Peptides against a protein of PDB entry 6EJA. Designs and how they scored, part 33

Target 1, 276 residues: chain A of PDB entry 6EJA
Amino acid sequence: VEYMPANPVRIAFVLVVHGRASRQLQRMFKAIYHKDHFYYIHVDKRSNYLHRQVLQVSRQYSNVRVTPWRMATIWGGASLLSTYLQSMRDLLEMTDWPWDFFINLSAADYPIRTNDQLVAFLSRYRDMNFLKSHGRDNARFIRKQGLDRLFLECDAHMWRLGDRRIPEGIAVDGGSDWFLLNRRFVEYVTFSTDDLVTKMKQFYSYTLLPAESFFHTVLENSPHCDTMVDNNLRITNWNRKLGCKCQYKHIVDWCGCSPNDFKPQDFHRFQQTARP

## One batch from the design tools (peptide; aimed at target 1 F141 Q145 S176 W254)

Design b2_p18_5_s4 (made by RFdiffusion4, then SolubleMPNN; from b2_p18_5, 5 letters changed; failed a check: the pose's geometry)
Amino acid sequence: NFFATSSGGSEGFGSELP

Design b2_p18_6 (made by RFdiffusion4)
Pose (drawn by RFdiffusion4):
Structure b2_p18_6 (pose): chain A 276 residues (1-276), chain P 18 residues (1-18)
Amino acid sequence: as target 1 above (276 residues)
Amino acid sequence: SDEHEFEGWLGRGPLPPP
């Protein structure tokens, strides 16, 4: 990531944010901002204070826009995938924004490498998609995810309605819902009317945690399957002993886990050279 | 430990009975 690219990638950051931490969001935005990238910010419908603060930012910079539509993106909700898919369509239709990669971030994410290094890395691998699979037993993943269960999002709640079959003829996969996708794959997901994309959009409209498997499943079974890199370029601070308390039991008809917050003792983890 | 491993699913499951 040390070289200087002659044709650097321009990145569309989609920030899906909620809560009250506007100053922290502004600090992270400062760290990732470059005049040649683009920023499209979705603020949870329920977070009006944060939205007003985000509007000030978008009014200041030409390469920053806010989604005019806003969803209540509850934990594990089917609406998160809807949010990503609509943002991808919006971004592809913005012809004045010639972006090459799609990167999703939350208000709790931070960069651990400089923008120069990120651009250099992605410029070398511009035809690749970066998704992290669970890599372990797939039947256990389907069960733990509830992918063989039918869910419905209404009234800001995920209702478990019954069982369903895993469709035949495709390999189902999943893992992290943080990723980097290139423009060509985003176009395929958005505009393709082939049997895979159409049916997966229907299947995942009624799926818990859809973003943790929709893009994996579509990519692995699509004509772009040979572009997958099993690495999302993220460090996620999972600690199961603390983060799996079924804490979302009142929002979803399921038990879930979330990553822990980093502490000072974790700083050495950001310096690992094992994987990008 | 593998810092790039996805563990977000290992502790999940249906709601326990009352």

Design b2_p18_6_s1 (made by RFdiffusion4, then SolubleMPNN; from b2_p18_6, 8 letters changed)
Fold by OpenDDE base, seed 4:
Structure b2_p18_6_s1 (fold): chain B 276 residues (1-276), chain A 18 residues (1-18)
Amino acid sequence: as target 1 above (276 residues)
Amino acid sequence: EDLYAYEGHDGMGPLPPP
């Protein structure tokens, strides 16, 4: 049973897209578009054709904008976090876009619930932040993610430079790089000058797959830690047997797993999680 | 309740030796 909230949340969707995923993006965009939400699209620096297409879309909708800056984001690159952080700042500076939640998406994402369901849910839990943790041994996570390793993004490659220590007093966490963050927390991440945010921004600028851990770690160590919900309201088509092939070794000095691409016919196989 | 289908990544560890 869904209820109609009296003050429905408005969502800023940040779409990070690359390649020639024009059709996928169009399908996803049509599926998630609503006049009451906002769409901020970053197109990879190298994806000029896609950029032109996205610009055309943005001209047709007043609540769709494209980042005037573009980064060359690689798999696992620290620049992805930079992309999100800059997008957050931009969105906070857009005073004409009164969004309540930040949600990141890619062209390969698909909504499995209606907008009404999403809005109703987030309106009910508007003070919460939704980040899905890895659900495994944290030490193993740190090791497997290479969080205790120093990486440098350069020349479209993530170079492993050496070992590093986790900052003292910081409880590192992470998991999914897909999250739903409320405006308050985004403001904190963007504008706070406290030691935590400062240190973590520096730390994660040299981190592999930073978006999978940065927001988790900052949130859980911040005064906002009580707003953490271990659920990102997403379904992942994980098949580690197929996805763990170290296929990105040419891009990063590390191995990683990737979920399988979602297909419409895969929806019936999704494992659903309960609402928090 | 899951509202989106998405694709993410997860670290595996260092590259195997050549």
Scores: peptide ipSAE 0.067, ipTM 0.692, DockQ to the pose 0.356
OpenDDE base, seeds 1, 2, 3, 5: peptide ipSAE 0.056, 0.052, 0.047, 0.024; ipTM 0.694, 0.686, 0.692, 0.608; seed 5 fails the geometry check

Design b2_p18_6_s2 (made by RFdiffusion4, then SolubleMPNN; from b2_p18_6, 8 letters changed)
Fold by OpenDDE base, seed 1:
Structure b2_p18_6_s2 (fold): chain B 276 residues (1-276), chain A 18 residues (1-18)
Amino acid sequence: as target 1 above (276 residues)
Amino acid sequence: EDLYAYEGHDGRGPLPAP
C-alpha cells in the first residue's frame, strides 16, 4: 500500500522540445500527464510544425501552457539555461498555478516512479532538491565538460574562445541536466541578488552544457546547500557506444555525449532499476 | 554494464586533432 500524503505536492513539468517528433512527444505527454500537475512547454523557435501541434494540446488542457517566447536552442548551448531560467520566472509569476516542484523531462529520460509514487516521495521530502551528480573525479568532470573553457553561443554554434578560471571559493559540481527542484530554491535562483547567483549566472552564460552544472553548483554553494539530494529519480539510456561519437562537432567546438532514446526492448529494464 | 548510469562526460573532450 502506497503512502497517501495529506497535502500532495503539485509538479510543474517543463518540457523543452524541438524537431518534428510530434508522435514521440505525444507518447511522452500521455505517459506523464496528470490533472493535478502543470505543464509548461517550450518549443524551439525553428520547430513551427511542432509548435502548432503543442498549441493544439494546450488548448485542450487547462493545466498545459506554451511559452509565448521561443528560443533557438542548440545542443550544449548556453541558451538552454536561459530557457530554464525564464521558464522558472514565468512559472513563479503564474499565481493560478500553485506548483511545489519544478521538473524538466525529455523523451530520453523517464521517471523511475509512477505518478503516485513520485508524488508520495516528493510530498515526504518537499524541502529537498534532487540533482544527480557525476559521482566520479571532479577534476576529470571539469576537464571533460570544458568548464575551464570559455564558450560563446552565436549563430547557432558554441564557439570555444579560450581558457578560463574556475571561480575561487566555489565548489563546482554537476552531472545530469535532469533535476527536481522545489519552489523555494527556484525562487532563490530566480530572484536572489546575492553574489553567488549573480556570479554563476554570468559564468554559466559562457558555459557548454550549462544545465548539467549550474543548478548543482548554485545549490551546493548557497544557503540551501543542506537540501541537496544526489538523485534525480529517473533513468537515462547512456549507451556510450551510441551516444559518444562526437556527433555534435558541427554545432559545438567540443566532443559530446548524449543520452539515447529508449527502445521498446529497453523497457523491461525499467522495473529492474533501483528506486529510492 | 549498467546502461542507465550517468556517464555523459566520459566521452567528452576537445575536438580531435586533424
Scores: peptide ipSAE 0.234, ipTM 0.785, DockQ to the pose 0.705
OpenDDE base, seeds 2, 3, 4, 5: peptide ipSAE 0.226, 0.224, 0.221, 0.159; ipTM 0.768, 0.773, 0.770, 0.741

Design b2_p18_6_s3 (made by RFdiffusion4, then SolubleMPNN; from b2_p18_6, 7 letters changed)
Fold by OpenDDE base, seed 1:
Structure b2_p18_6_s3 (fold): chain B 276 residues (1-276), chain A 18 residues (1-18)
Amino acid sequence: as target 1 above (276 residues)
Amino acid sequence: EDLYAYEGHDGRGPLPPP
């Protein structure tokens, strides 16, 4: 028996999509679509065919919108954070969409709960923010992520320009770039003019894979730090053997890792995943 | 042990020397 909350939360799903994977997107959309939630879709500037398809979908559903602006994003690019931040601003300005949580999704990540379970859970913990940390040696994380390196996104490439210092007094953290953020924290990130937010926006504009660390770092150093939950309620197929082959060296001046697609043989792993 | 723990950074690092 699932708990039915009296005041169920409504979710703004933000999808950042690219390429020609229309069928995959359609499958994902069907899997996550619900009439009570909202869907804001950004299509890469270079993916015109996909953009046309997504526009058609948005015209069919009143709770689906497409960003009027489009960015050319690359793997690991700082522009991804810009995309999220702008999307957050847009969503906050949509007064007709009373969303309570901001959630981004990738085709490589699956929620570990059904919609009803997710809504029930978030409704119970509506004041919390869910970000999954790496949970290991933070110094190693900083080094491996290249957070102490200065990157510049230019001409569809992330250029490593040199070394930089981690700001003093800031507890840097990170992990998964898939998160669940409540509206209050999104408002803070979007509109705060305090030194933390301003400084971190600047810092992470020159950061590789900024979404894996920006929100973690801002949250943990903010007045909202007590709302941090080390869980993003997702299953991600990490396999270093398959996903860590420095496959993005042509795009970024750094060796990277990416999650892998799930295969039917991975089903047994799903059954072993514990609930948060 | 979490089978789906974040492992994204473990294989990351600077480009190998030429």
Scores: peptide ipSAE 0.263, ipTM 0.808, DockQ to the pose 0.750
OpenDDE base, seeds 2, 3, 4, 5: peptide ipSAE 0.026, 0.151, 0.028, 0.095; ipTM 0.615, 0.731, 0.558, 0.674; seed 2 fails the geometry check

Design b2_p18_6_s4 (made by RFdiffusion4, then SolubleMPNN; from b2_p18_6, 7 letters changed)
Fold by OpenDDE base, seed 1:
Structure b2_p18_6_s4 (fold): chain B 276 residues (1-276), chain A 18 residues (1-18)
Amino acid sequence: as target 1 above (276 residues)
Amino acid sequence: EDLYAYEGADGRGPLPPP
């Protein structure tokens, strides 16, 4: 028997999309769309065709909006974090959208639960934040992620400028950049002026793949640290043979790994997996 | 195979020398 919450949470889904894969986006949208949730879509500044398609969708649904601003994002770029932070601010300013959770999505990562299951679960744990950590040696993670290296995003490239030190007194963590954050924590990240948030925003503005570490690190070092749950309720299509070929060396001064987009033939895998 | 594991960092690192 599925739990039926008396006050079900409402979700703000944030999609950061690029390219020309309108059909893939449409399939994903249909899979995740629900009338009780909200959808805020950022389309890469260079993806004009996709932008037009997304605008058409937003006009058909009152709970779908497109960012009026558009960034030219690159894989691993610090600008992705900026995109999330700005979208969070926008969503907090939308008083007509009473969302309780912030959830980002891509074609490479899907919630493993049905909408009803997800809502029931989040309604029960509405005070928690769900981020998946790497689960291995932290020093190795820092080294592999290049967190001890200084990067600069410029001219659609992530330039490695040199070495840097991890801020003293900060417990650095990270993992999946797909997360579920409650509104309270999003408010903290957006509006707090404390030293932690200020320093971390600065630090991660020069970080490769910042979304894989920023929110983990801020949360675990914040007054909200007790709300951390090491589970993002996602299934991510990792395939190192395909996704770890240093294929982004033309964009970033670092060898990267990326999950692969799910294909229709991969859908059976979702039915075989579950997270408590 | 653990479908829930984060594998992003495994193959990352500095660029190989030319």
Scores: peptide ipSAE 0.336, ipTM 0.857, DockQ to the pose 0.786
OpenDDE base, seeds 2, 3, 4, 5: peptide ipSAE 0.029, 0.245, 0.028, 0.028; ipTM 0.619, 0.788, 0.573, 0.566; seeds 2, 5 fail the geometry check

Design b2_p18_7 (made by RFdiffusion4; failed a check: the pose's geometry)
Pose (drawn by RFdiffusion4):
Structure b2_p18_7 (pose): chain A 276 residues (1-276), chain P 18 residues (1-18)
Amino acid sequence: as target 1 above (276 residues)
Amino acid sequence: AFFAVGGGSHEGQGDGPP
């Protein structure tokens, strides 16, 4: 990531944010901002204070826009995938924004390498998609994720309605819902009317945690399957002893886990050279 | 590794039915 690219990638950052931490969001935005990238910010419908603060930012910079539509993106909600898919369509239709990669971030994410290094890395691998699979037993993954269950999002709640079959003829996969996707793959997901994309959009409209498997499943079974890199370029601070308390039991008809916050003792983890 | 994902994110994992 040391070289200087002659044709650097321009990145569309989609920030899906909620809560009250506007100053922290502004600090992270400062760290990732470059005049040649683009920023498209979705603020949870329930976070009006944060939205007003985000509007000030978008009014200041030409390469920053806010989604005019806003969803209540509850934990594990089917609406998160709807949010990504609509943002991808919006971004592809913005012809004044010639972006090459799609990167999703939350208000709790931070960069651990400089923008120069990120651009250099992605410029070398511009035809790749970066998604992290669970890599373990797939039947256990389907069960733990509730992918063989039917869910419905209404009234800001995920209702478990019954069982369903895993469709035949495709491999189902999943893992992290943080990723980097190139423009070509985003176009395929958005505009393709082939049997895979159409049916997966229907299947995942009634799925818990849809973003953790929809893009994996579509990519692995699509003509772009040979572009997958099993690495999302993220460090996620999972600690199951603390983060799996079924804490979302009142929002979803399921038990879930979330990553822990980093502390000072974790700083050495950001210096690992093992994987990008 | 280019990004860190910490607490307060919408990232998650399913842990089965209650």

Design b2_p18_7_s1 (made by RFdiffusion4, then SolubleMPNN; from b2_p18_7, 6 letters changed; failed a check: the pose's geometry)
Amino acid sequence: NFFAIGGGSLSGEGDGLP

Design b2_p18_7_s2 (made by RFdiffusion4, then SolubleMPNN; from b2_p18_7, 5 letters changed; failed a check: the pose's geometry)
Amino acid sequence: NFFAVGGGSLSGEGDGLP

Design b2_p18_7_s3 (made by RFdiffusion4, then SolubleMPNN; from b2_p18_7, 6 letters changed; failed a check: the pose's geometry)
Amino acid sequence: NFFAIGGGSLSGRGDGLP

Design b2_p18_7_s4 (made by RFdiffusion4, then SolubleMPNN; from b2_p18_7, 7 letters changed; failed a check: the pose's geometry)
Amino acid sequence: NFFAIGGGSLSGEGDGEL

Design b2_p18_8 (made by RFdiffusion4)
Pose (drawn by RFdiffusion4):
Structure b2_p18_8 (pose): chain A 276 residues (1-276), chain P 18 residues (1-18)
Amino acid sequence: as target 1 above (276 residues)
Amino acid sequence: SEYDELWELVHDYPDMFE
């Protein structure tokens, strides 16, 4: 990531944000901002204060826009995938924004390498897609995720409605819902009317935590399957002893886990050279 | 009881990313 690329990638950051931490969001935005990238910010419908603050940012910079539509993106909600898919369509239709990669971030994310290094890395691997799979037993993953269960999002709640079959003829996979996808793959997901994309959009409209498997499943079974890199370029601070308290039991008909917040004792983790 | 059973199902979910 030391070299200087002659044709650097321009990145579309899609920020899906909620809550009250506007100053922290502004600090992270400062760290990732470059005049040659693009920023498209979705603020949860329920977070009006944060939305007003985000509007001041978008008014200041030409390469920053806010989604005019806003969803209540509850934990594990089917609406998160809807949010990503609509944002991808919006971004592809913005012809004045010639972006090469799609990167999703939350208000709780932070870069651990400089923009120069990120651009250099992605410029070398511009035809790759970066998704992290669970890598363990797939039947356990399907069960733990509830992928063989039918869910419906209404009234800001995920209702479990019954069982359903895993469709035959495709491999189902999943893992992290944080990723980096290139423009070619995003176009395929958005505009393709082939059997795989059409049916997966339907299947995942009624799926818990859809973003943790929709893009994996579509990519692995699509003509772009040979572009997958099993690495999302993220460090996620999982600690199951603390983060799996079924804390979302009142929002979804299921138990879930979330990553822990980093502390000072974790600083050495951001310096690991094992994987990018 | 239902949520205890679901918790037992998913409590070790993050281990799948090790």

Design b2_p18_8_s1 (made by RFdiffusion4, then SolubleMPNN; from b2_p18_8, 6 letters changed)
Fold by OpenDDE base, seed 3:
Structure b2_p18_8_s1 (fold): chain B 276 residues (1-276), chain A 18 residues (1-18)
Amino acid sequence: as target 1 above (276 residues)
Amino acid sequence: SEWEELLELVKDYPDDFD
């Protein structure tokens, strides 16, 4: 039996899905569904069949909603970040959904921890944000990710426009494109008008795989930098249980799997990895 | 380079859910 906190946190799960894998999505949804949490689902504009299926689910559960807007996102496209940012704004405007944490998922993700374990952990660390860094040389990371290059998403393609410079005074970081963010930080990212947030939103609108770096960079350079834990919720690809491997794993962590797991007993490690 | 490979991957949106 897991410890039950007196004031358990409630989670907003944001699912970004595409294609026709409705059965896989249903399995994942059942695995993560709980009456005390909230589920906000974005279906790619081109995935009409899946959208219909997801709408059916949303009508059956009061804590499940589908984005009224739909973007045509591409793999690695800058529009993915826009999807997350808009979903964050929507969730903050939903006053009837008092969520405490934001977690992004894909249809291929699958939880390896119980709801009770997750809630207990997050309730203990409700003031923290969980992002996993690449753990390598930042200069190499910048080059590999093409952060020093300018891209434009147009006609379902990322066009290279030229070279660019990293903004002065900004420490760029990144790693996993899966993050676990508290409401306070999401509010900051959504509503802050400071120079950091404004410049980073602009910068990352022309970036490949922006979700792998945007939130890391904003958090580490923000007044909330001391809340960073260099770890995130471990999620696994559903197909991995069947012996399948993630596509393009050698390039990006697109499968939504975090190599690092966490538990309440990792307190000392979390303190060491927190970045002031 | 890694980013060059990314460009090719982005061009063809993979259906990772199938």
Scores: peptide ipSAE 0.019, ipTM 0.571, DockQ to the pose 0.063
OpenDDE base, seeds 1, 2, 4, 5: peptide ipSAE 0.007, 0.000, 0.010, 0.009; ipTM 0.420, 0.335, 0.426, 0.422

Design b2_p18_8_s2 (made by RFdiffusion4, then SolubleMPNN; from b2_p18_8, 7 letters changed)
Fold by OpenDDE base, seed 5:
Structure b2_p18_8_s2 (fold): chain B 276 residues (1-276), chain A 18 residues (1-18)
Amino acid sequence: as target 1 above (276 residues)
Amino acid sequence: SEWERLLELVKDYPDDFD
C-alpha cells in the first residue's frame, strides 16, 4: 500500500532548456506535468524559437511560468549556477506558488515513477535535502573538478586565469548536478548574509561546473548540514545504492525499487552526517 | 589533467541555437 500523506508536498520543477528540441521538451513536460506542482522554465538566451514555444505552453497552464530573464549558458559554465540561484529567488518571491521542494530538470529528463510515488516519498522526508556526493577521495575530486583553479566565463567560453585557494575552513564536496532541495534550504541559500553563503557565491562564480558542488558545499558547511541525504533519487544514483536495475540513464526519478518500501532505518543509510 | 579535459568539453559544447 502506497503512503498517502495528509499534507502532500508541492514541487517546483525548474527546467533549464536550450537548442531546438521542442518536441522532446514537450514530451517530457507532458510526462511530468501535474496540476498541484509548479514549473519554472528558463530558455537559453540564444534559443529564440524554443523560447516562443515554451511561452505558448506557459500561457496554457496557470502553474507554468517562463523566466523573464534569459542567460546564455554553456556546459560547465558558471552561468548555469546563476540561473539556478536566480530561479530560486524568483520562486521564493512568488507568494502564490506554495512549493515545498526544488527540483532541477533538463529537456532530456523523463520520469519513471508516478507522481504519487514521488510526492509520497518527499512528503515523508520533507525536512531533508537530496544531494549525491562523488564518493571518492576529496583531494582527487578537487583536482579533477579544477576547484583549485580560477575560471572566467566569457563569450561562451571558460577561460583559465590561474590557481586559487579554497577558502579556509570550508569542507568542499560535490558530485551530481541534479538535486532535490527543500524550501527551507533554498531560503537559506537565497537570503542568508552569513560569511559562508557570501563567500561561496563569490567562489563559485569563478568555478568550472559549479552546480556539481556549490549546493553540496554550502549545505555541508551550514547550520542545515544535518539535513543532507547522499542521494538525489536519480536513476544512476538509485541503482548504485540500492542495487536496482534500470537501463535508461536520462530518467529523473528512481526506477526498479519502490521508495515506499524503505523504512527509517533504511533511510539513515543514505543520510550524510553533520559536518561542522 | 582532468580539468583540462573538462575545459575541452566546454569548448566543444554543441552550438545548436537559433
Scores: peptide ipSAE 0.019, ipTM 0.540, DockQ to the pose 0.043
OpenDDE base, seeds 1, 2, 3, 4: peptide ipSAE 0.008, 0.009, 0.011, 0.010; ipTM 0.473, 0.414, 0.480, 0.513; seeds 2, 3, 4 fail the geometry check

Design b2_p18_8_s3 (made by RFdiffusion4, then SolubleMPNN; from b2_p18_8, 7 letters changed)
Fold by OpenDDE base, seed 5:
Order: sequence, then C-alpha cells, then structure tokens
Structure b2_p18_8_s3 (fold): chain B 276 residues (1-276), chain A 18 residues (1-18)
Amino acid sequence: as target 1 above (276 residues)
Amino acid sequence: SEWEELLELVKDYPEDFD
C-alpha cells in the first residue's frame, strides 16, 4: 500500500516543446496528465503547427495553459533558461494555480513512475529541491561546460566571444538540466533582488547550457542551500522513436537524456546535500 | 574539448521547424 498524503502536493509541469512531433507530444501528455496538476507549455516560436495543436489541447483542459510569449529556443542556448525563468514568473502570478513543485519536461519524455508515487514522495519532502550534480571534479566541470567562456546566443547559434571569470565567492555547480524545484525556491529565484540572483542571471545569460548549472549554482550559494537534494528524480525516459542517442558518458544530458532516474529506494531515503 | 562538442550539438539542433 502506497503512502497517501493528507495534503498532496500539486505539480506545475513546464513543457518546452518544438518541431512537428504532435503525436508524440500528445502521447506523452496523456501519460502525464492528471487533474490535480498544472501544465504550462511553451512552444518554440518557429513551431507554428505544433503551437496550434497545443492550443487546441489547452482549450480542452482548465489546468493546461500555453505561454502567450514564445522564444526561438535552442538546446544549450541561453534562451532555454530564459524560457524557464519566464515560465516560473508566469506560474507564480497565476493565483488560481496553487502548485507546490516545478518540474520541467520535453516532448520526448515519457513517465516511468506512477503519479501516486511521485506525489507521495514529493509530499513527504515538500521543503526540498532536487537537483542532480555532475559528481566529478568541479574544475573539470567548469572547463567542459565552458563556464569560463563567454557566449552569445544569436540566430540560433552560440558564439564564443572570449574568456571570462567566475564571479568571486560563487561556488559553481551543475549537472542535469532536469530538476524538481519547490515553490519557495522558485519564488526566491524569480523575485529576489539580492546580489546572488542578480549576478547569476546576468552571468548565465551568456552561458552555454545554462539550465544545467544555473539553478544548482543559485541554490547552493543561497540561503536555501540546505534544501538541496543531489537527485533530480528523473521520472521520464527518452522517447526512442526520436532516434536520438543519449551520451551517457558525458556529464551533460545530451538530447535531454539523463541516466540518473530515481529508484524505488529513493522514495524512502535520499541524500541531502547541504552546501553553505 | 567537451564544450566544443557541445557547441556542435547546439549548431546541429534539429531543423524540423515550420
């Protein structure tokens, strides 16, 4: 018998989708849809057909909305982080959607765990944030991620402009670009005016694959650092039909794949990472 | 370097857009 929480958490699923894979998206959506959760979908600015399809879906469900703004996102570009940040702001301003957790997904994802399991787990640990770190040497991570390089996103391309320094006093971290963040931390990231959030938003606007590092870095250097769990609780698999091969040997989640999904044991225990 | 490979990955982003 699974634990049934008295006050189950409600999840805001943010879907960032592109292309013409409407059927795949529909399949994924049906698999993850639940009446108690919320779905906020961003469709790439260049994917008009998909946008029309998603709009049709949003009109059928009261807990599904589509972003009124659309970005031309590229995986690895700064625009992806901007998409998440703006989505977070929008979701916080939706007073009629009382969500407790933020989870990002792509159209190529498919759930591998039940909704009840996920809700039960998150309800038990509602004060935690789940971010998976790279688990390697940090200096090597910085070099491989190009965090010490300055990039500019323009015309769907990342241009290397030169070298840069990591801001003083900041411990950089990262790993998977799939994360589960509680509302409190999302509020902090969205509305805080402290130097950390301000500087990191600026820094990561010129960063390659910013979503793999931004939230990790902000969380670990913030007053909320004690809420970090080094586990992203990935609950979806890559849709094999897309033909994308995940690079499991790399520290980055190429093609939106993560080899680190949560295990059944994770529902009973987790390793908390407190980073002052 | 790995970041160079990442750059190539970004460049090769699927062009299945409208």
Scores: peptide ipSAE 0.018, ipTM 0.502, DockQ to the pose 0.052
OpenDDE base, seeds 1, 2, 3, 4: peptide ipSAE 0.007, 0.006, 0.018, 0.010; ipTM 0.413, 0.359, 0.566, 0.422; seeds 1, 4 fail the geometry check

Design b2_p18_8_s4 (made by RFdiffusion4, then SolubleMPNN; from b2_p18_8, 11 letters changed)
Fold by OpenDDE base, seed 2:
Structure b2_p18_8_s4 (fold): chain B 276 residues (1-276), chain A 18 residues (1-18)
Amino acid sequence: as target 1 above (276 residues)
Amino acid sequence: KEWEELLAEVKDYPLDYD
C-alpha cells in the first residue's frame, strides 16, 4: 500500500503543550521530527519552565518555531480553539514554510506509524480533510456536548450562562478534537469572510470543547464539504499506563482512546467513506 | 449530562504552574 510519492506532502505539526513534562516532550519530538516537516509549538502561558526548554529546541532546528504569543488554556475551554486558529494564521503567514497539512498534537502523543507511511498516505489524499465524527445520534451529541448551552471562559473555568439555539441552516457535527486538515481548508477557515465562518467563530467562542466540533461543522457546511473523510488517523498516547481513562490535564479524544488509528488497510476504507 | 460532568472536571482542573 505504501508508495514513494513524486511530490510528498509536508506537514505542519502544531504542538500544544503545558506542564513540566519536558522529557516526555523531547522524546515525542524526536520521534516525530523530520527535516521536511514543520513544527510550531505553543506553550501554555503558565508553563515558563517548559517554555524555556522548548525555546532551546527551537534554536537547534530551523524548522521548529515557538509561538511568540502564549495563552492560558484549560481543557474544554474556548481558548483552546483560539490557540489553533491563531496558530493556523501564523503558519499561513510564514511564507518560508510551504506546508500542505496541519496536524495538532500534545506532549503525550506518539506516532503509531512511520513518517514514510504517513506521508505516503497524505500524499495520496492531499485534497482531503480528516475529521472523525462521533458516529452517534446527532441530537444526542448536541445535548451531551452542551452545544445548545452558552459558556464563558473566565478564571480558568467554563461558566454556564444559559441556553442558546443552534443557528438555523447549520448542520452541526463533531467528535474527535484530533484532526488533519489540508492547507486549502485552513486558508478558508482563516481568511474567509462568509457568513458560515463568521457565525461559527462567534458561536464557538462560547462553546465547551469547541475543537471537537468547530472544524467538523465548518467543513460540512462549507464549499469544501466534499473533502471530508470521517477518520482522524489518531496518534497513540505515549503514557500507556493511563490507558483509556479520561485525562483532563492533557488534550484527549474521548478519554484518550480512539479505535480509528491510522492503519495501512485504511486506504480502502477512506476511499469508501469520503464524503461526496 | 455529560457536559455537566465535564464542567465539574474543568472547575477542578490542575493548573500546574511553574
Scores: peptide ipSAE 0.049, ipTM 0.633, DockQ to the pose 0.051
OpenDDE base, seeds 1, 3, 4, 5: peptide ipSAE 0.005, 0.030, 0.024, 0.018; ipTM 0.363, 0.628, 0.577, 0.553; seeds 1, 4, 5 fail the geometry check

## One batch from the design tools (peptide; aimed at target 1 H134 R240 G256)

Design b2_p19_1 (made by RFdiffusion4)
Pose (drawn by RFdiffusion4):
Structure b2_p19_1 (pose): chain A 276 residues (1-276), chain P 19 residues (1-19)
Amino acid sequence: as target 1 above (276 residues)
Amino acid sequence: AEYEEIQQMWEEEPDWDVD
C-alpha cells in the first residue's frame, strides 16, 4: 500500500448512522474525507437531531449528499438491506459521481489506515469484491442466523412468522454485513433481472439480518463469483462473553450479538500485519 | 427454549474478524 497509483479509485462511502453522537461522526468524517471521494449519508428516521447536524455537513461540501428517504433501520431489520439496495441504485444514477467502490460505514466505525493506503490498495484490486464469510459449518450458520425462518418487518419490529425452505440449486453463505463492493458488482445486483438476483431479492425481503448473507449468496452464485476475496478489510471487536446477551429480544423475535467497543488496551490490534 | 438455544449458539461462536 506504499505505491502511488496513476489511476486512483474514487470511493462512494455510504454512511448508515443513528443516535446522538454527531460530534464523533464529524470526527470520523474528517478522518475519511477526501475531495475526490463521495459521501452518501442515511440517517435513521428516528434520529432527527443527528439528521439536522448531517444536513449542515452536506450543505458545506459538494461531494456529500444525504438520502432524502430515511428508514427506521432497527437491529436485524429487513429494512437495512432495503437501505443498501436503494442507496446503490441512487448512487449508480448519479452520473456526476464516477465512483469505483462502495464502502458502508456506521457512526461507530473508524479508519485504521490512511486514505492514501486505502486508495493504493483498492486501486491494485479494483476488480475484486471484499466480503468476509463465517468460514465454519454452514448448517450451523443457517440455523443461528434464522435463515430457515420467515420474518416480517412491521411497526419497527421483526416478527418471526414460521419456517421456510432453503432454495435448491444455490449455495447459501454469509458472515459480516460490512464490506467493500466494486461498481461492476453493484450494477449487477441493482439492474440484473436474472433468476438469481430476482429470487434473492424476494427471499431476503423477509429475512432477519439480510445484509449478513444476501451479498455473499448473490456474489458466490453469480457470474462474478471469481472476484470474491474472503476478507472485508475490517476488524470487528467481537467478545461473545459480553456481546451475546439477547439484548435485542424486544425488537426482533430472535437473539443476537453485537461487537464491543474498543478500549485503549486494544490499540496494538490496529497494527497487525497479518491481513489487510 | 428456542431463545436459550440460539443464545447458546451465539455464545459458542468462535470470535472471528477480530484481528

